Peptides against a protein of PDB entry 4ASU. Designs and how they scored, part 132

Target 1, 270 residues: chain A of PDB entry 4ASU
Amino acid sequence: ATLKDITRRLKSIKNIQKITKSMKMVAAAKYARAERELKPARVYGVGSLALYEKADIKTPEDKKKHLIIGVSSDRGLCGAIHSSVAKQMKSEAANLAAAGKEVKIIGVGDKIRSILHRTHSDQFLVTFKEVGRRPPTFGDASVIALELLNSGYEFDEGSIIFNRFRSVISYKTEEKPIFSLDTISSAESMSIYDDIDADVLRNYQEYSLANIIYYSLKESTTSEQSARMTAMDNASKNASEMIDKLTLTFNRTRQAVITKELIEIISGAA
Target 2, 83 residues: chain B of PDB entry 4ASU
Amino acid sequence: FTFASPTQVFFNSANVRQVDVPTQTGAFGILAAHVPTLQVLRPGLVVVHAEDGTTSKYFVSSGSVTVNADSSVQLLAEEAVTL

## One batch from the design tools (peptide; made by RFdiffusion4, then SolubleMPNN)

Design b2_p16_6_s3 (from b2_p16_6, 7 letters changed)
Fold by OpenDDE base, seed 5:
Structure b2_p16_6_s3 (fold): chain B 270 residues (1-270), chain C 83 residues (1-83), chain A 16 residues (1-16)
Amino acid sequence: as target 1 above (270 residues)
Amino acid sequence: as target 2 above (83 residues)
Amino acid sequence: DELERARAELQAKLAA
């Protein structure tokens, strides 16, 4: 490689390093906020799921319509965040299909669609885009929940798949159940609950779905920002190492060129 | 007893004597071993009676309340403020 | 509006 080539590469890598450092700082700030906001969101979300755990809501085997909601974002450069969710969605869809279930998919965040569009396009109902630019709010979750509930698509049960935050270096892709109004209303385990008005139950279900979506978004966001921060840190370190290596190569090449030129001068070849 | 909004936790698995909640079907008090029920909150006052005799008042906008068979209670408000 | 787009997409899929 010529000195010019090495210099060009050095410049390019230095620019990349600047970008990755900047992205790391942005991700760090977003992570710090997300982690703080996740604390109450987790209590809130887990609280919403308590009914389904306590009541042990079961869907009859004859019910075949299953909805998968994959939660991620539109933004890349965050390691395996999107692929992890997509992988579990694929696995779940395959298992459900093998069990004779009809599977439909909703993506929260464009990256899910980007990964699954070729193999699962027929199962996709909709993808909610513009996710991840700002911290998710309860309003955002409510919009998604309402759109789903008012879509006219009838499902019996579903699964929401998202990355649960564990630590700055760890997340786990998890699944939580969602149930249709009909499934909840007809569940035998719900008989212990006092006579519940149908309108009340419908409204309750709307809140429940919004709550779960909100919770999943908060977990996903925290996991994503943490993963991005780590990815950008690694990229910055790798760039630094490459800069050091190329700098050494540059210096060696420069010395070789100088030596060659001196020899040419002395030999009369130049 | 758990009482939270999306942004704030007021009670997390706490033991309380009584919780008064405003629901769409009417306000009711949740006591120990209350019958399992699901309700939706209307805008109004939540009053939490602690075992030590202290009372706390909150305003809630909307949300849900769940009373389970195991006596666990989840009060989940969209918005809530301490009064 | 992204929501409107999503709604239209969803409706198209449900109609199919």
Scores: peptide ipSAE 0.064, ipTM 0.908, DockQ to the pose 0.058
Fold by OpenDDE base, seed 2:
Structure b2_p16_6_s3 (fold): chain B 270 residues (1-270), chain C 83 residues (1-83), chain A 16 residues (1-16)
Amino acid sequence: as target 1 above (270 residues)
Amino acid sequence: as target 2 above (83 residues)
Amino acid sequence: DELERARAELQAKLAA
């Protein structure tokens, strides 16, 4: 490689390092906000899921319609955030299909569709775009819930798949159940609940769905920003190491060129 | 007893004496070992009676309240403010 | 003289 080539590469990598450092700072700011907002959201969301855990709602085996909701975002450069969700969605879809279930998919965030479009295009009901530019609000979750409820797809049971935040360096892809109104209303375990009106149960379920979606969005956002921050930090470190290596190569090459020129001068070949 | 909105936690797995909630069917009090039930909230006043005798008041919008068989209670409001 | 000039130029290039 010529000195010119090395210089050009150095300039390019230095520019990349500047970009990755800037992106790290932006991700860090977004992460800090997301983590603060996740604390109450987790209590709220886990509280909403408590019924399903305690009531042990079972879906009859003759019910075959299953909905998978994958939660991620539109934004890249966050490591394995999207691929992790997609992988679990694929696994769940395959398992359900093997069990003779009909599977439909909802993608929250465009990245889910991008990954699964080729293999699962016929199973997609809807994809929600414009996810991840702003922190998710309960209003956003309500819109998604409403769209699902109005979709006309009469699922029996569903799964919401998202990345749960563990720490700044760790997330875990998890699955939580969602149930249709019919499944809840017909569940034997619900008999212990006193005098639940049909209208009350419907409204309750609508809130529950919105709550779970909101919770999943908050977990996903926090995980994503944390992962992006880590990815950008790693990229910046890698760039730094490459700059150091190329700088050494540049210095060695420069010395070699000078030595060659001196030899040519001394030998009279110039 | 857990009482939260999407943005704020008021009680997290706390022991309380009684919680009065505004539901669409009317206001009712949740005592210790209340029978399992599900209700939807209407805009109104939530009153939490702590074991120490203190009373806290909150205004809530829409939401839900769940009383489980294990006597755990989840009060989830879309919006809630301390009064 | 030319060798010294060439050396000086090279040293200047090395110092730059």
Scores: peptide ipSAE 0.020, ipTM 0.832, DockQ to the pose 0.004
Fold by OpenDDE base, seed 1:
Structure b2_p16_6_s3 (fold): chain B 270 residues (1-270), chain C 83 residues (1-83), chain A 16 residues (1-16)
Amino acid sequence: as target 1 above (270 residues)
Amino acid sequence: as target 2 above (83 residues)
Amino acid sequence: DELERARAELQAKLAA
């Protein structure tokens, strides 16, 4: 490689490093906000899941329609955030299919569709895009919930799959159950709840779904920003190492050129 | 007793004496060992009676309230403000 | 509007 080639490559990598450092700072700011907003969102979301956990709602085996909601975003450069969700979605879909269930998929965020399009295109109902540019709001979650419930697709039970935030360096892909109104209303475990009006239960389910989606979005966002911060830090470090290596190569090459020129002068090859 | 909105937590697994909630079917009080129930909130006043006798008032928009068999209560409002 | 697009896509998938 010529000195010119090395210099060009150095310039390119230095520019990449500047970009990755900038992205790290942006991700850090977004992470800090997301983490603060996740605290109340967890209490809210976990509260919404409490009924289903305590009631231990079971779906009869003869019910075959299962909905998988994968929660991620539209944005890349965040390590294994998207692939982790997609992997679990694939596993769940395969297990359900093997059990004779009908599986449909909803993607929250375009990256889920991007990963699963080739293998699971027939199972996809819809993908909600424009996720990840702005912090998710309860309004956003409500819209998604409403569209699902009003779509006309009848499911018996489902799974929402998302990355739960553990720490700045750790997340875990998790699955939480969702249930249709019919499944909830017919569950034997719900018999202990006194005099629940059908309209009340319907409205309750709508809120519950919106709540769970909101919670999953907040967990996902926090995990994603943290992972992006880490990914950008790693990219910046890798760029730094490459710059160091190329700088050494540059220096060696420069010395070789100088030596060659000196030899030419001494040899009289003018 | 847990009382939260998407953006704020007012009570987290707290012990309270009574919670008065506005529901679509009417306002009712949740006492200790209340029977399990599910209700949807209407806009209105929530009153929390603490064990020490302190009373706190909140205005809520929409949401849900759940009383479980283990006497745990989840009050989840879309919006809530302290009065 | 992405929501409208998503709704349309969902409806198309359910109709098929």
Scores: peptide ipSAE 0.037, ipTM 0.884, DockQ to the pose 0.059
Fold by OpenDDE base, seed 3:
Structure b2_p16_6_s3 (fold): chain B 270 residues (1-270), chain C 83 residues (1-83), chain A 16 residues (1-16)
Amino acid sequence: as target 1 above (270 residues)
Amino acid sequence: as target 2 above (83 residues)
Amino acid sequence: DELERARAELQAKLAA
């Protein structure tokens, strides 16, 4: 490689390093906020899921329509955040298909669609875009919930797949159940609950869905920002190492060029 | 007893004596061993009676309340403020 | 002396 080639490559890598360092700082700030906002959101979301756990809602095996909601974002450069969700979605879809279930998919964030488009395009109902630019709000979750309920797809049971935040260095892809109004209303385990008005139950389920989506978004966001921070840190370190290596190569090449020129001068002067 | 909004936690698995909630079907008091029920909140006053006799008041917007067979209660409001 | 000058000149050109 010529000195010019090495210099060009050095400039390129240095620019990348500047970008990754900047992105790390931005991700760190977003992470700190996300983690703070996740604390109450987790209590809220887990509280909403308590009914399904305590009531042990089961979907009859003869019911075939299953909905998978994958939660991620539109933004890349966050390690395995998107691929982890997509992997679990694929696995779940395959398992359900093997069990004779009809599977439809909703993607929260464009990255899910980007990953699954080629293999699962026919199963996608809708993809929600413009996710990840701003911290998710309950309003955002409500919009998603409403659109899902108005999609016309009458699922029996569903699952929401998202990355649960564990620590700054760890997340885990998890699944939580989503049940249709019909499934809940027909569940035998719900008989212990006092006479619930149908309208009340419908409204309750709308809130429940929004609550679960909100919770998943908050977990996903925190996980994503943490992962991005780590990814950008790693990228910055890798860039630094490459810069060091290229600098050494540059110095060696420069010395070789100088030596060659000196020899030519000496040989020509003789 | 758990009482939370998306942005704030007021009670997390706490033991309380009674919780008065405003629902679409009317206000009702949740006592120990209340029958399981699901209700939707209407905007109004929530009153929490602690075991020590302390009473706390909150204004809530829409949301849900769940009373389970194990006497656990989840009060989830879209918005809530301490009064 | 000429070699040192040539080296210095070349180093200056390469440092630029």
Scores: peptide ipSAE 0.018, ipTM 0.837, DockQ to the pose 0.005

Design b2_p16_6_s4 (from b2_p16_6, 7 letters changed)
Fold by OpenDDE base, seed 2:
Structure b2_p16_6_s4 (fold): chain B 270 residues (1-270), chain C 83 residues (1-83), chain A 16 residues (1-16)
Amino acid sequence: as target 1 above (270 residues)
Amino acid sequence: as target 2 above (83 residues)
Amino acid sequence: SELEEARRRLQELLAA
């Protein structure tokens, strides 16, 4: 490579490093906020899931309609955040299909669709876009919940798949169950609950769905920002190493050029 | 007893004597060993009676309350504020 | 475009 080529490459990588450092700082700020907001959201969301855990709601085997909700975002450059969710969605879909169930998919965030469109396009009900620009609100979760409930797809049970935040360096893709109103109403384990008005139960289920979606969004957002911060940090380090290597190469090449020129002068070949 | 909104936690797995909640069917008190039930909240006053005799009051907008067989209670409000 | 090239290079750095 010529000195000119190396210089051009150095300039390019230095610029990229500036960008990655800037992106890291932005991600760090968003992460800090997300982590603060996740604390109450987790208590809230886990509280909402308590009924399903305590009641041990079972779906009859003859019920075949299953809904998978994958939760991520529209934004890239966050490591394996999207692929992890998609991978688990694929696995779950395959397992359910093998069990003879009908599977439909909802994607929260455009990245889910981008990954699964080719292989699972026929199973998609809806994809929610414009996810990840701002922190998710309960209102956002409610909109998603309402859209799902009004979609006309009468699922029996479902799975919401999202990345649960563990630490700044770790997340885990997890699945939580969602149940239809009919499934809950017909569950034998629910018999211990006092006479519940049908309208009350319907409203309760709407809140439950919104709560779980909200929780999943908060977990996903925190995980994503943390992962992006890490990815940008790694990219910045990689860029730094490349700059060092190219700088050494530049210096060596420059010395070689100078030496060659001196030899040409001394030899009279110039 | 867990009482939370999406943005704030008021009680997390706490032991309380009684919780009064406003539901669509009316206000009721949740005591120790209350029968399992599900209710939807209406806008109104939540009163938490602690074991030490202290009482805390909250306003809630909407949400749900769950009383489980194991006496665990989840009060989940869309919005809640301390009074 | 320069932007596309920059994105490509960034992706390469992220993949390394």
Scores: peptide ipSAE 0.021, ipTM 0.858, DockQ to the pose 0.014
Fold by OpenDDE base, seed 5:
Structure b2_p16_6_s4 (fold): chain B 270 residues (1-270), chain C 83 residues (1-83), chain A 16 residues (1-16)
Amino acid sequence: as target 1 above (270 residues)
Amino acid sequence: as target 2 above (83 residues)
Amino acid sequence: SELEEARRRLQELLAA
């Protein structure tokens, strides 16, 4: 490589390092906000899931329609955030298919579709785009919930798959159940709640779905921002190491060029 | 008793004496060992009576309330403010 | 664009 080539590469890597540092800072700010907002969201979301856990709602085996909701975002450069969700979705879809279930998929965020479109295109109902530019709101979750309920797909049971935030360096892909109105209404364990008006139950279920989606979005966002921050930090460190290596190479190459020029001068071959 | 909005937690697994909630079917008081029920909130006042005798008032927009068989209660409001 | 090239290179750095 010529001195010019090395210099060009150095300049390029230095520019990349500036970008990664800036992105790290942005991700850090978003992470801090997301973590703060996750605290109440977790209480809210876990509270919404409490019914399903306590009532032990079981879907009859004869019911075959299953919905998988994968929660991620549109934005890359966040490590294994999207692939982890996609992997879990694939696994769940395969298991359900093996059990004779019909599986449909909803992707929250374009990255899920990008990963699964070739293998699961026929199973996709809808992909929600424009996720991840702004922190998710309850309004966003409500829109997703409403669209799901209005999709025309009459699922019996579903799974929402998302990354749960553990720490700045750790997340876990998790699955939570979603149930159709019919499944909840027909569940034997719900008999203790029998004095519930059908309209009330419908509205309750709509809120429940929105709540769970909101919770999943908040967990996902926090995990994503943390992962992005880490990824950008790693990229910055890698860039730094590469700069150091190239600088050494530059110095060695420069000395070699000087030596060659001196030899040419001394030998008269110039 | 858990009372939260998407953005704020008011009570987290707390013991309370009574919670008055505005529901679509009518306002009712949740006491200890209340029968299990699911309700949807209407805009209105939530009144929490603590065991120490203190009373807190909140305005809620919409949401849900769950009373479970184990006497746990989840009051989940879309929006809620302290009054 | 310089930005696209930078992104491409960044992806290469992250894959590494």
Scores: peptide ipSAE 0.025, ipTM 0.867, DockQ to the pose 0.014; fails the geometry check
Fold by OpenDDE base, seed 4:
Structure b2_p16_6_s4 (fold): chain B 270 residues (1-270), chain C 83 residues (1-83), chain A 16 residues (1-16)
Amino acid sequence: as target 1 above (270 residues)
Amino acid sequence: as target 2 above (83 residues)
Amino acid sequence: SELEEARRRLQELLAA
C-alpha cells in the first residue's frame, strides 16, 4: 500500500472512531433514561403477569394456534440484541411446529422481519415499524395490542419474546406467555375467581396485553441501549487498535519511501 | 398490594388495610382476604387505607385490578396521580 | 455513498 492509501485508511478509521464515540455517548444518555423509566415499568408489567403466574393458566393440547411476538427495534448497531430475539423466536417456532402447533409471528421492530423474512415470511402476520427512535410509551404498546387483537388471527396461546435488562453489561432473552380471552375463560384455574363478566374479562385482557407489551418494550429498549453502548465501545477500541497498526505501517512505509528517494539521489537516477 | 402506572409506582408489595377502587361495576373495597376477582378500572378515586391509619387518595384513569387467592392485589392504572 | 461505505466498515469493526 502507498503512503497515500494508508493515510486515506487512517483518516477513514479515525472518522469512524469519532462516530462510534459519539454514538456511545448518545446511547449512554438514552440508556440512563431507559433504565430510569424501566423501574416503574417493570413493577407495572410484572404486576400484570402476576395473574398468569398465580393462576397457572394452561392451554389445552388440542388448541393448536400459537402466536409469537418478537420485541426489538428498527435500529442496528446494538450487538446481538436482535439476533438473540430472532434466535429464540426460531427455536420456539420450531418447537411448536414439532408439537403440531400452528405458528404465526408478529415482529415489533423492523429488524425482526429483516432477520426472519426469508425463512418465516409465511408465518408473519404483521411487523411494527418505527420502533426505537423514541422511548416507547404506553400508547405505543396499546396500538400494538390493538393491532394484534384486530389481526384476525385467533390464537389460543402466545409467546412474547424480548430482552430483559439485567445490568449495563448483561441482558437475557426471555419469553412470557400471552393468552387469548377464550383460553383464560376456559381455564380451570380461573374458577377461583369470582363471577367475572365476559365484557370485564375482555377488557381486562386487552389491558393485560398492552401492559405486557409495554413492559417488554421497556426491557428491550434498556437492553438495546446498553448493548449499543458496549458495541460502540468495542468498535472504538477496535478502531484504536487498527489506527495504531496503520500508524506503524505508515511510519515504516514513509521511511522506505525516504530511503528509496535517497538512493535515487545518490545513484544519480533521478 | 401493588399499585402502579406505567410511569410511577405508588405501592410495591405493601401491606395495606383497605383499598377502595372505582370499577366499571361500581366502587368496591378490597379488604384483607378478599375473594379473588378481576376488575377493570373506571376513571375515579382510589383510596388506600394504610395499617397505620393514614389514608392516601389517588385519581386513576382506566386500568385493571386483580385480587388473587393469596391476597395479593395488583392495581394497574394507565394513568394515576396523587391527590 | 461515502456514508454507506463508512457504515459497512463500521459493521466490520463491530464484527471483529
Scores: peptide ipSAE 0.080, ipTM 0.890, DockQ to the pose 0.014
Fold by OpenDDE base, seed 1:
Structure b2_p16_6_s4 (fold): chain B 270 residues (1-270), chain C 83 residues (1-83), chain A 16 residues (1-16)
Amino acid sequence: as target 1 above (270 residues)
Amino acid sequence: as target 2 above (83 residues)
Amino acid sequence: SELEEARRRLQELLAA
């Protein structure tokens, strides 16, 4: 490679490094906010799930309609955030199909569809786009919940799959259950609850769904920003290493050129 | 007793004496060993009576309240403010 | 440049 070629490559990599450093800082700021907002959201979301855990809601085996909600975003450059969710969705879908269940899919964030469109396009009910640019709000979750409830798909049981935040360096893809109104109302374990008006139960279920979706979005966002920060840091380090390597090559090549020129001068061939 | 909104936590697994909640079916007080129930909140006042005798008041917009068989209570409001 | 300086010095040495 000529000195000119090496210089051009160095310039390009340095520019990439500047971009990745900038993106790291942006991700760090978003992560800090997301983590702060996750604290109350987790209490809120876990509180909403408490009923299902304590009541031990079970879906009868004869019920066949299953809904999978995958939660991620539209934004890339965040490591395995999207692929982890998609992988678990695929696994769950395959297991359910093997058990003779009907499976439908909802994607929160365009990346889910991007990964699964070829293999699972027929199973998609809807994909929600424009996710990840701004922090998710309860209003956003409510919109998703309402869309699901109004979709006309009468699922018996569902799963919401999302990345749960552990730390700045760790997340885990997890699944939480979603139950239909009919499943809850018919559950034997619900008999211990006082007589519940049907309208009350319906409204309760709407809130429950919105709450769980909101919780999943907040966990996902925090995990994503953390992962992006890490990815950009790694990219910056890789760029630095490449710059060092190319700089060494540049110096060696420069010395060789100088040596050649000096020899030509001494020999009178100039 | 857990009382939270999406953006704020007021009580997290706390022991309280009584919680008065506004529900669509009517306002009621949740005491110790209250029977399990599910209710939806209407806009109104929540009053929390702590074991130490202190009383705190909140305004809530909507949400849900759950009383479980194990006496745990989850009060989840869409919006809530301290009064 | 470093090369230009080297050329200059070499020419001076050859002229001496």
Scores: peptide ipSAE 0.006, ipTM 0.825, DockQ to the pose 0.004

